# Designs tried in a protein design run: peptides against a protein of PDB entry 4U39. Part 3

Target 1, 302 residues: chain A of PDB entry 4U39
Amino acid sequence: SIKVIGVGGGGNNAVNRMIENEVQGVEYIAVNTDAQALNLSKAEVKMQIGAKLTRGLGAGANPEVGKKAAEESKEQIEEALKGADMVFVTAGMGGGTGTGAAPVIAQIAKDLGALTVGVVTRPFTFEGRKRQLQAAGGISAMKEAVDTLIVIPNDRILEIVDKNTPMLEAFREADNVLRQGVQGISDLIATPGLINLDFADVKTIMSNKGSALMGIGIATGENRAAEAAKKAISSPLLEAAIDGAQGVLMNITGGTNLSLYEVQEAADIVASASDQDVNMIFGSVINENLKDEIVVTVIATG

## One batch from the design tools (peptide; made by RFdiffusion4, then SolubleMPNN)

Design b1_p13_5_s3
Fold by OpenDDE base, seed 5:
Structure b1_p13_5_s3 (fold): chain B 302 residues (1-302), chain A 13 residues (1-13)
Amino acid sequence: as target 1 above (302 residues)
Amino acid sequence: MKQTLLYFKTGKR
């Protein structure tokens, strides 16, 4: 089974976005120290952590309180994650609960033998230096606790959105990019395909790989597959080029008119931008809600 | 939604 665990406010907003976008084949778990915020989750499983420590009042933006809250609730977290083959841990880094509890939850998932993938955001620069420093500490702890860590630099979202985008919409776009990172991988495993991906192949690409890069490309028109692939490998979300990547996960999502030629063209572009010895797994997904759009998601590991 | 996944493993080229 695949479990997605949203940790703290940002992680729970991302989980809500995943549920709203009907990301299938996964179980959703919402975790928070704030009981009122947790009640607003759309997740089927809702877990309050650190009830004795926080009394449901949240972590007060302190990562140490988030950490201790997860440690207090370790047995409950273990029970909720038990039997998962894969666990996604999603959080907005820089806060109290997400920053402190996400590494603890990730370690619990890993100790249970699940393939553990972190999908987290760095705060925007405008959220201030304190959040950036707390996020850096939380990201460091996540790297030790996961098999693969995808870090979304929120400041790079400002390069792909309109300059007049309200702050609230920039946060919604961060939640959407978190969704795309989780869905881009989970669709590869959870959706029955024409060719079933062996979960062992995903494990080979993602186990003990450390930091991963994510790129997204969207295009329409006659060359949409090639354009989407080129945009994905040159995405502002990539902190570096993928040319040295030893492993690549590619998802190409299109409407009912997605052709085999378009899938092959996009895959060839991504493969040509990767290492010569790259272990590439690609999947194609038909989304009936996509009209003429193609979405290419690239996750580079190693 | 009928999601059809096509997975191709690119072997080592």
Scores: peptide ipSAE 0.026, ipTM 0.607, DockQ to the pose 0.599
Fold by OpenDDE base, seed 3:
Structure b1_p13_5_s3 (fold): chain B 302 residues (1-302), chain A 13 residues (1-13)
Amino acid sequence: as target 1 above (302 residues)
Amino acid sequence: MKQTLLYFKTGKR
């Protein structure tokens, strides 16, 4: 089974966005120290952590409280994650609960033998230096606790949105990018397809790889496949080029009019931008809600 | 050797 665990406010918002976008074949778990915020989750499983420590009042933006809350609730987390083949741990770094609890939860998932993937955000620079410093500590702890860690730099989202984008929409876009990171991988495993990927191939690309980079490209029109692929490999979300990556995971999502030619064209572009010895896995997904759009997600590991 | 695994998932969303 595949489990997605949202940790703290940002992680729970991302999980809500995944549920709203009908991400299939995954079980959703919402974790928080704030009982009121947790009640707003759409997840089937809602877990309050650190009930003795926090009394449901949240972590007070303190990562040490988030950490201790997860440690207090270790047995409950183990029970909720038991039997998962893969666990996605999603969180917004820089807060109390997400920053402190996500590494503890990730370690629990890894110790249970699940392929453990972190999908986390760095805070926007406007959230202040304290959040950036707390996020750096949480990201460091996540790197040790996961098989693969996708870090989304929220400041790079400001390069792909309009300058007049309200702050609330910038956070919604961060939640959407978290969704795309999880969905880009989970769809390759969980969605029935003409050619099924072996979960062993996903494990080979993602096991003990450390930090991963994610690029996203969206395009429409006659050259939409090529344009989406080019945008993905040059995405502002990529902190480096993918040419040195040992593994690449590619998802090509389109509407019912997605052609085999378009899939091949996009795959060839990503393969040409990658190392000659790269292990590349690619999947094609039909989303009936996409009209003329193609979405290419690239995850580079190693 | 570039191992390109072609994965076609047709999922109705």
Scores: peptide ipSAE 0.017, ipTM 0.510, DockQ to the pose 0.075; fails the geometry check
Fold by OpenDDE base, seed 4:
Structure b1_p13_5_s3 (fold): chain B 302 residues (1-302), chain A 13 residues (1-13)
Amino acid sequence: as target 1 above (302 residues)
Amino acid sequence: MKQTLLYFKTGKR
């Protein structure tokens, strides 16, 4: 089974976005130290952590409280993650619960033998230096606790949204990018395809790879596949080029008119931007909601 | 929503 665990406010918002977008073949778990915020989760499984420590009042933006809350609730987390083949741990770094609890939860998933993937955000620069410093500590702890860590730099979202985008919408876009990172991988495993990927192939690319980069490209029109692929490999979300990446996961998602030629064209562009010895896995997804759009998601590892 | 995934493993080119 594939489990997605949202940790703290940002992680829970991302999980809500995943549920709203009908991401299939995954089980959703919402984790928080704030009981009121947790009640707003759309996840089937809701877990309050650190009930003794926090009394459901949250972590007070303190990562040490988030960490201790997850440690207090270790047995409950173990039970919720038991039997998962893959666990996505999603969180907004820089806060109390997400920053502190997500590494503990990731380690629990890894210790249970699940392929553990972190999909986390760095805070926006406008959230202040304290959040950036807390996020850096949380990201470092996540890197040790996961097989693969995707870090989304929220400031790069400002390069892909309108300059007049309200702060609340910028956070919603961060939740959407987290969704795209999880969905781009989970679809490769959970959705029955014409050619099923072996979970072992995904495990080979993602196991003990450390930091991964994610690029997203969206396009429409006659050259939409090539354009989407080019946008993905040059995405502002990429902190570096995918050049030299030894592992690549590619998802191409289109409407019912997605052609095999478009899939091949996009895959060839991504492969050509990668190492010559790249282990590339790609999947194509039909999403009726995209109509004429193609979305290419690239996850580069190694 | 019927998601039809087509997966291709790119062999070593």
Scores: peptide ipSAE 0.019, ipTM 0.549, DockQ to the pose 0.622
Fold by OpenDDE base, seed 1:
Structure b1_p13_5_s3 (fold): chain B 302 residues (1-302), chain A 13 residues (1-13)
Amino acid sequence: as target 1 above (302 residues)
Amino acid sequence: MKQTLLYFKTGKR
């Protein structure tokens, strides 16, 4: 089974966005120290952590409270994650609960033998230096606790959105990028394809790889596949080029008119931008809600 | 929604 665990406010907003976009084949778990915020989750499984420590009042933006809250609730987390083959841990880093609890939850998933993938955000620079410093510590702890860690630099989202985009919409776009990171991988496993990817192949690319980079490209029109692939490998979300990556996961999502030629063209572009010895896995997904749009997601590991 | 996945494993070139 695949489980997605949203940790704290940012992680739970991302999980809500995944549920709203009908991401299939995954079980959703919402975790928070704030009981009122947790009640707003759309997840089927809702877990309050650190009830004795916090009394449901949240972590007060303190990562040490988030950490201790997850440690207090270790047995409950173990029970909720038991039997998962893969666990996605999603959080907004820089806060109290997400920053402190996400590494603890990730370690619990890894200790249970699940392939553990972190999908987290760095805070925007406007959220202040304190959040950036807390996020750096939380990301370091996540890197040690996961098999693969995808870090989304929120400031790079501002390069993709209009400059007039309201702050609330910039946070929604961060939630959407987290959704795309989880869905881009989960679709490769959970959705029946013409070629079944062996979960062993995903494990080979993602197990003990440390930090990973994610690029997203979206295009329409006659050259949409090539344009989407080029945008993905040059995405502002990529902190480095993918040419040194040991492993690449590629998802090509299109409408019912997605052709085999378009899939091959996009895959060839990504493969040509990668190392010659790269272990590349790609999948194509038909989403009936996409008309003329192609979405390419690239995850580079190693 | 019917999602049809087409996966291709590219071997090492």
Scores: peptide ipSAE 0.029, ipTM 0.608, DockQ to the pose 0.679

Design b1_p13_5_s4
Fold by OpenDDE base, seed 3:
Structure b1_p13_5_s4 (fold): chain B 302 residues (1-302), chain A 13 residues (1-13)
Amino acid sequence: as target 1 above (302 residues)
Amino acid sequence: MKQKLLYFSTGKR
C-alpha cells in the first residue's frame, strides 16, 4: 500500500490538494499538533500528535516542539504506517510541526521497511530568515531519515507565476507543486497508462538516493510532448541540470488521446539531456481529466 | 465514502 502523510499546516494543505485532484491508489493521513487545523483536513485518517505536550494548541512555530510531539506519539504513528510499502512524507519546512515532526515520522516509516520519500518545500524568502534557518535544520534531518528527499524551493515558484500573483496564490502553487511531486510518483504505480511501472522499478530508482530534484513541464498543441519534456528538464524547480543525476524517474501523463509516439518523443528528449550512464525509468499515465494537456514530471536522484 | 473519523483518543481510563 501507498500512504501519504501530510505533516503540519503545509503538509495538510498539500494532502487536501491531492484529495481535491482525485489522486488515486493512496491512503491519506493528516498529522498535526493543532487540533483545530487538523479538523479542516479532508484526509480519512487524522492524527493529533503531542496531545500531552501541546494540548492541541500547535507547536508555536518551534521545531523542537514538533519533534517532541512526534516522539510522544511514536506508537500511534507506527500503527498508522504499519503495512505500507511506500510512504510519502509531505511538509512545508520552516514551521514548528512540519519541520520537527516530519523527520521523526519519516524515520518511523523507514524503520518499518517502507520506501520513504520526503516531498517538502523550503519557505519563501519573504517568510523571513528564522523560517529559512529552521527549514535548513529540518531538511538536513529529513535527508537522513528518508530514502529520497525531493526539496521544492518555493522562491523558484515565483519564477513560474506572474509577478503580480498574490501571496495566497503563491502558497497554493506550493501546495500544488507538492501534489505534483507525490502524484508524479504514485500514479506510476497506482494508475494504469500506456507504459506501466511496478513498485520494484520505483524502489530501484529511489532507495537510499538522498536528495532529489523535480522538474515539471506542461504543454498543449501539436508538439505538446516535446514542449512538455523541454519545460520539465529546464524547469526553475531544478536547482541543477539533470546531466549529473545517477537516476531519473519520468512520468508522462496525458489524456485518452496520448499517443505512444508522444511518450517516446518526450522520453528521448529527457534521455538526451541526461548522462549516458543514467538509470532512467519512465512510465506513462492516462488521466481522463487532462484534455489536450501533457504533463511531464522528471525526478532526478543522486 | 463516509469519512470514518478514527479518533484514536488515547482513552484515559
Scores: peptide ipSAE 0.019, ipTM 0.490, DockQ to the pose 0.017; fails the geometry check
Fold by OpenDDE base, seed 2:
Structure b1_p13_5_s4 (fold): chain B 302 residues (1-302), chain A 13 residues (1-13)
Amino acid sequence: as target 1 above (302 residues)
Amino acid sequence: MKQKLLYFSTGKR
């Protein structure tokens, strides 16, 4: 089974976005120290952590409170994650709950023997230096606790969106990028009709790989596959080129009109941008909601 | 609706 655990406000917003986009084949778990915020989750499983420590009033933007809250609730987290083959831990770094609790939850998942993937954001620079410093500490702790950690730099989202994009929409786009990171991998495993990427192939690429980068490309029109692939490998979300990656996961998602030629064209572009010795796996997904769009997601590991 | 996923391994042996 695949479990997606959203940790704190940002992680739970991302989980809500996943549920709204009907990401299939995963179990959703919402974790928070704030009981009121947790009630707004669309997840089937809702877990309040640190009930004694926080009394449901949240972590006060303190990562140490988030950490202690997860430690207090360790047995409940273990029970909720038990029997998962794969666990996605999603969080917005820089806050109290996400920054402190996500590494603890990830370690619990890893200790249970699940393939543990972190999908986290760095805060926007405008959120201030304190959040950036807290996020750096949380990311460092996540690296030790996961098999693979996808880090999304929120400031790079501002390079993809219009300059006039309202702050609220920039946060929604961050939630959407978190969704794309989880969905780009989970669809590869959970969606029926996959040409066999078995869970073992994904595990081979993602197990004990440390930090990963994600690129996303979206395009329409006659050359949409090539354009989407080129945008993915040159994505502002990639803090480095993919040519040094030991592993590459590629997801090519299109509507019902997605052709085998388009899939091959996109795969060839990403392969050509990768090292010759890279372990590359790719999947093609049909999403009827995309109509004429192709979405290429590239995850570079190692 | 059956999402069809096609995966190809580019495993150059």
Scores: peptide ipSAE 0.008, ipTM 0.419, DockQ to the pose 0.515; fails the geometry check
Fold by OpenDDE base, seed 1:
Structure b1_p13_5_s4 (fold): chain B 302 residues (1-302), chain A 13 residues (1-13)
Amino acid sequence: as target 1 above (302 residues)
Amino acid sequence: MKQKLLYFSTGKR
C-alpha cells in the first residue's frame, strides 16, 4: 500500500489539494498538533500528535515541540503506517509541527521497512529568516530519515506565477507543486497491472538516494510532448541541472489522445539531458481530466 | 477516473 502523510499546516493543505484533485491509489493521513486545524483536513485518517505536550494548541512555531509531539505519539504513528510499502511524508518546512515532526515520522516509516519519500517545501524568503533557519534544520533532519527527499524551493514558484499573484495563491501553488511531486510518483505505481514490478523499479531509483530535485513541465498543442519535457528539464524548481543525477524518474501524463510517439519524444528529450550512465525509468499515465494538456514530471535522484 | 499506465524502464543495469 501507498500512504501519504501530511504533517502540520502546510502538509495538511497539500493533502487537501491531493484529495481535491482525486489522486488515486493512496491512503491519506493528516497529522497535526493543532486539533482545530486537524479538523479541517479532508483526510480519512486524522491523527493528533503530542496531545499531552500541546493540549491540541499547536507547536507555537517551535520545531522542538513538533519533534517531541511525534515522539510522544510514536506508537500511534507506527500503527497508522504499518503495512505500507511506500510512505510519502509531506510538509511545509519552517513551522513548528511540520519541521519537527516530519523527520520523526519519516524515520518511523523507514524503520518499518517502507520506501520513505519526503516531499517538502522551503519557505518563501518573505516568511522571514527565522523560518528559513528552522527549515534548513528540518531539511537536514529529513535527509537522514528518508530514502529520497524532494525539496521544493518556494521562491522558485514566484518565477512560474504572475508577479501580481496574491500571497494566498502563491501558497496554493506551493500546495499544488507538492501534489504534483506525490502524484507524479504514485500514479506510476497505483495504476492497474504490475504494481510489484513498477514498485521495484521505483524502489531501485529512490532507495537511499538522499536529496532529489523535481522539474515540472506543462504544454498543449502539436509539439506539447517536446515542450512539456523541455520545460520539465529547465524548470525553475530544479536547483541544478539533471546532468549528473544517478537516477531519473519521469512521468508523462496526458489525456486519452496521448500517443506512443509523444511519450517516446518526451523520454528522448529527458534522456538526452541526462548522463549516459543514468538509470532512467519512465511511465505514461492517461488522465481523462486532461484534454490537450501534457504534464511531464522529472525527479532526479543522487 | 480510469487511468491507463504504460510503464517503461530504461537503463537497467
Scores: peptide ipSAE 0.000, ipTM 0.351, DockQ to the pose 0.620
Fold by OpenDDE base, seed 5:
Structure b1_p13_5_s4 (fold): chain B 302 residues (1-302), chain A 13 residues (1-13)
Amino acid sequence: as target 1 above (302 residues)
Amino acid sequence: MKQKLLYFSTGKR
């Protein structure tokens, strides 16, 4: 089974966005120290952590409280994650709960033998230096606790949205990018009949790889596959070029009119931008909600 | 939502 665990406010917002987009083949768990915020989760499983420590009042933007809250609730987290083959841990770094609890939860998942993937955001620079410093500590702790950590630099989202985009919409886009990171991987595995082979290939690429970068490209029109692939490999979300990555995961998602030629064209572009010795896997996903759009997601590991 | 996945692995084994 694949489980997605959203940790704290940002993680829970991302999980809500995943549920709203009907990401299939995954189980959703929402975790928070704030009981009121947790009640707004759409996840089937809702877990309040650190009930004794916080009394449901949240972590007060203190990562140490988030950490201790997850430690207090360790057995409950273990029970919720038990039997997962893969666990996605999603959080907005810089806060109390997400920053502190996500590494603890990730370690629990890893200790249970799940392929553990972190998908987290760095805060926007405008959220202040304190959040950036807290996020850096949380990201460092996540790297040690996961097999692969995808880090989304929120400031780079400002390069892919309109300059007039309201702050609230920039946060929604961060939630959407987190969704795309999870979905881009989960869709590769969630196909009936091939799941075990697909999971083994994903595990080979993602197991003990540390930091990963994600690029996203979206295009329409006659050359949409090539354009989407080029946008993905040049995405502002990629803090480095994909050359030198040890592994590349590629998801090519299109509508019912997605052709094999378009898939191959997109894959060839990403392969040509990658190291010759890279282990690349790619999947093609048909999403009936996509009409003329192609979405290419590239995850570079190692 | 009916997703059809075509999976291709390019692993040089």
Scores: peptide ipSAE 0.005, ipTM 0.403, DockQ to the pose 0.624

Design b1_p13_6_s1
Fold by OpenDDE base, seed 3:
Structure b1_p13_6_s1 (fold): chain B 302 residues (1-302), chain A 13 residues (1-13)
Amino acid sequence: as target 1 above (302 residues)
Amino acid sequence: MKKKILTFQVLKP
C-alpha cells in the first residue's frame, strides 16, 4: 500500500490539494500539533501529535516542539504507517511541526521497512532568515531519515509564476508542486497508463539515493510531448542539470489521446539530456481530466 | 465512506 502523510500546515495543505485533484491509489494521513488546523484536513486519517506537550495549540514555530511531539506520539505513528510498502512524507520546511516532526515520521516509516520518500519545500526568502535556518536543519535531518528526498525550492516557483502573483497564490503553487511531486511518482504505480511500472522498478531508482531534484513541464499543441519534456529538463525547480544523476524517474501524463509516439519522443529527449550510464525508468499515465495537455515529471536521483 | 475521526481518547485512569 502507498501512504501519503502530510506533516504540519504545508504538508496538510498539499494533502488537501492531492485529495481535491483525485490522486488515486493512496491512503492520506494528516498529522499536526494544531488540533484546529487538523480539523480542516480532508484526509481520512487525522492524527494529533504531542497532545500532552502542546495541548493542541501547535508547535509555536519551534522545530524542537515538532520533534518532541512526534516522539511523544511514536507508537500511534507506527500503527498508522504499519503495512505500507511506500510512504510519502510531505511538509513545508521552516515551521515548527513540519520541520521537527517530518524527520521523526520519516525515520519511523523507514524503520518499518517502507520505501520512504520525502517531498518537502524550502521556504520563500521573504519568509525570513529564521525560517530558512530552521528549514536547513530540518532538510538535513530528513536526508538521514528517508530513501529519497525531493526538495522544492519555493523561490524557484517565483520564476514560473507571474510577477504580480499574490503571496497567497505563491503558497498555493508550492502546495501544487508538492502535489505534483507525490502524484508524479504514485501514479506510475497506482494509475494505469500506456507503460506501467511496478513497485520494484520505482524501489530500484529511489532506495537509499538521498537528495533528488524534480523538473516539471506542461505543453499543448502538435509538439506537446517534445515541448513538455524540454520544459521538464530545463525546469527552474531543477537546482542542477539532470546530467550526473545516477537514476532518472520519468512520468509522462496525458489525456486519452496520448500516443505511444509522444511517450517515446518525450522519453528520448530526457534520455538524451541524461548520462549514458543512467538508470532511467519511465512510465505513462492516462489522466482523463487532461484535455490536450501533456505533463512530464522528471525526478533525478543520486 | 464515512470520515472515521480516530479520536484517541486517552482513557483517564
Scores: peptide ipSAE 0.024, ipTM 0.493, DockQ to the pose 0.016
Fold by OpenDDE base, seed 5:
Order: sequence, then C-alpha cells, then structure tokens
Structure b1_p13_6_s1 (fold): chain B 302 residues (1-302), chain A 13 residues (1-13)
Amino acid sequence: as target 1 above (302 residues)
Amino acid sequence: MKKKILTFQVLKP
C-alpha cells in the first residue's frame, strides 16, 4: 500500500490539493499540532500529534515543539503507517510542525521498512531569514530520515508564474508542485498505464539516494512530448543539471491519445540529457483529464 | 556504454 502523510500546515494543504485532484491508489493521512487547522483537512485519517505538549494550539513556529509532538505520538504514527510499502512525507519547511515532526514521521516510516520519500518545500525568501534557517535544519534532518528527499525551492516557482501572481497563488502553486511530485511517482505504481513500473524498480531508484531534484514540463500540440521533456530537464525547479544524476525516474502522463512514439521521444530526450551510466526508469500514465496536454515529470537522484 | 533503458512490458489491453 502507498500512504501520503501531510505534516503541518503546508503538508496538509498539499494533501488537500492531492485529494481535490483525485490522486488515486493512495491513502491520505493528515498530521498537525493545530487541531483547528487539522479539522480543515480532507484526508480520511486525521492525527493530532503532541496533544499533551501543545493542547491542540500548534507548535508556535518552533521546530523543537513539532519534533517533541511527533515523539509524544510515536505509537499512533506507527499504527497509522503500519503495512505501508511506500510512504510519502510531505511538508512545508520553515514552520514549527512540518519542520520538526516530518523528520520524526519519516524515520518511523523507514524503521517500519517502507520506502520513504520526502517531498518538501523550502520557504520563499520573503518569508524571512528565520524560516530559511529553520527549513535548512529540517531539510538536513529529513535527508537522514528518508530514502529520497525531493526539495522544491519555492523561489523557483516565482520564475514559472506571472510576476503579478498574488502571494496566496504562489503558495497554491507550491502545494500543486508538491502534488505533482507525489502523483508523478504514485501514478507509476498505483495507476495502470501504457508502461507500468514494478514497485521493486521504483525501490531500486529511490532507496538510500538522499537528495533528489524534480523537473516538470507541460506542453500541447504536435511536438508536445518533445517540448514537455525539454521543459522538464530545463525546469527552474532543478537546482542543477540532471547530467550528474545516478538515477532518473521519469513519468510521462497524457490523455487517451498518448502514443508510444511520444513516450519514446520524451524518454530519449531525458536519457540524452542524463549521464551515460544513469539508471533511468520511465513509466507512462493515462489521465483522461489532460486531454491534449502531456506532463513530463523528471526526478533526478544521486 | 549503452544506456540501460528498463522498458517494462506494455500490457496490451
């Protein structure tokens, strides 16, 4: 089974966005120290952590409170994650609960023997130096607690959105990029596509890889596969080129008109941009909602 | 060296 656990405000917003986009074949868990914020979650499983420590009032933007809250609730987290083959831990770094609790939850998932993937955001520079410093500590702790950690630099989202994009929409786009990171992997396992991956193959690419980068490309028209692949490998979300990556996971998602030729063309572009000795796996997914769009997601590990 | 593209079997419907 695949479980997605959203931790704190940003993680829970991302989980809500996944549920709203009907990401299938996964179980959703919302975790928070704030009971009022947790009540707004659309997840089937809702877990308040650190009830004794915080009294449901949240972590006060303190990562140490978030950490202790997850430690207080360890047994309940273990029970909720039990029997998962794969666990996605999603959070916005820089806050109290997400920054402190997500590494603890990830370690619990890993200790249960699940393939544990972190999908987290760095805060925008405008959120201030304190959030950036807290996020750096949380990302370091996440890297030790997961098999693979996808880090989304929110400042790079500002390069792909309009300059007039309201701050609230920039946060919604960060939640959408978190969704794309989870869905781009989960669909390869849980959704029957043109090319299905075995969980063993995903496990080979994602196990003990540490930091990963994600690129996304979307295109339409006759050259949509090639354009989407080129956009994915040149994505502003990639803090480095994929040519040094030891592993690449690629998802090619299209509508019912997605051809095997388009899948191959996109795969050849990503493979050509990758190292010669790269372990590359790719899957294709049919999503009827995309109609004429192709979405290429590239996850570079190592 | 030839890139190992692991092509998984297309399950034809």
Scores: peptide ipSAE 0.005, ipTM 0.415, DockQ to the pose 0.057
Fold by OpenDDE base, seed 2:
Structure b1_p13_6_s1 (fold): chain B 302 residues (1-302), chain A 13 residues (1-13)
Amino acid sequence: as target 1 above (302 residues)
Amino acid sequence: MKKKILTFQVLKP
């Protein structure tokens, strides 16, 4: 089974966005120290952590409170994650609960023998230096606790969105990019395709790989596949080029008019931008909501 | 309709 665990406010917003976009074949778990925020989760499983420590009042933007809250609730987290083959841990780094609890939850998932993937954001620079420093500590702790850690630099989202984009929309786009990171992988495994990935192949690419980079490309029109692939490999979300990556996961999502030629064209572009010895897995997904749009998601590991 | 996924592994030779 695949489980997606949203940790703290940002992780729970991302999980809500996944549920709203009907990301299928995954179980959703919402974790928070704030009981009021947790009640707003759309997840079937809702877990309040650190009930004794915080009394449901949240972590007060302190990562040490988030950590201790997850440690207090370890047995409940183990029970909720038990029997998962794969666990996605999603969080916004820089806060109290997400930064402190996500590494503890990830370690619990890994110790249970699940393939553990972190999908986390770095805070925007405008959230201030304290959040950036807390996020750096949380990301370091996540690297030790996961098999693969996808880090989304929120400041790079500002390069994709209009300069006049309201701050609330920039946060919604961060939640959407977290969704794309989880869905880009989970769809390859959980959705029956014309060619099914073996979970063993995903496990080979993602096990003990450390940090991963994610690129996203979106395009429409006659060359939409090539344009989406080129945008994905040159995405502002990529903190480095994918040419040194030991593994690449590629998802090509299109409407009902997505052709096999478009899938191949996009795959060839990503393969050509990757190392010669790269282990590349790609999948194509039909999403009736995309109409004439193609979305290419590239996850580079190693 | 069931979402169709085509997954290909490109092993470069």
Scores: peptide ipSAE 0.024, ipTM 0.568, DockQ to the pose 0.528
Fold by OpenDDE base, seed 4:
Structure b1_p13_6_s1 (fold): chain B 302 residues (1-302), chain A 13 residues (1-13)
Amino acid sequence: as target 1 above (302 residues)
Amino acid sequence: MKKKILTFQVLKP
């Protein structure tokens, strides 16, 4: 089974976005130290952590409280994650709960033998230096606790949205990018497409790889596959080019009109931008909601 | 020229 665990406010908002977009073949778990915020989760499984420590009042933006809250609730987290083949741990770094609890939860998933993938955000620069410093500590702890860590630099989202985008919409776009990172991997395993991957292929590319970069490209029209692939490999979300990655995971998602030719064209572009010795796996997914759009997701590991 | 390993599982219908 595939489980997605949202940790703290940002992780739970991302999980809500996944549920709203009907991401298939995954179980959703919401984790928080704030009981009121947790009640707003759309996840089937809701877990309050650190009930003794926090009394459900949240972590007070302190990562040490988030960490201790997850440690207090270790047995409950183990029970909720038991039997998962793959666990996505999603969180916004820089806060209390997400920053502190997500590494503990990831380690629990890894110790249970699940392929453990972190999909986390760095705070926007406007959230202030304290959040950036807390996020750096949380990201370092996540890297040790996961098989693969995808880090989304939120400031790069500002390069793909209008400059007049309200702060609340920038956070919603961060939640959407977290959704795309999880869905871009989970759909390759859980959703039937033109080319499916087995879990063993994904496990080979993602096991013990450490940090990963994600690029996303969306396009429409006659050259949509090539344009989406070019946008993915040049995505602002990539902190570096995909050249030099040891592994590349590619998802090509389209509507019911997605052709095998378009899949091949997109795969050839990504393969051409990748190192000659790269282990590349790719899958294709049909999503009726995309209509005439193609979405290419590239995850570079190593 | 080392071969790019494209792992295809073509699900044959």
Scores: peptide ipSAE 0.005, ipTM 0.420, DockQ to the pose 0.054

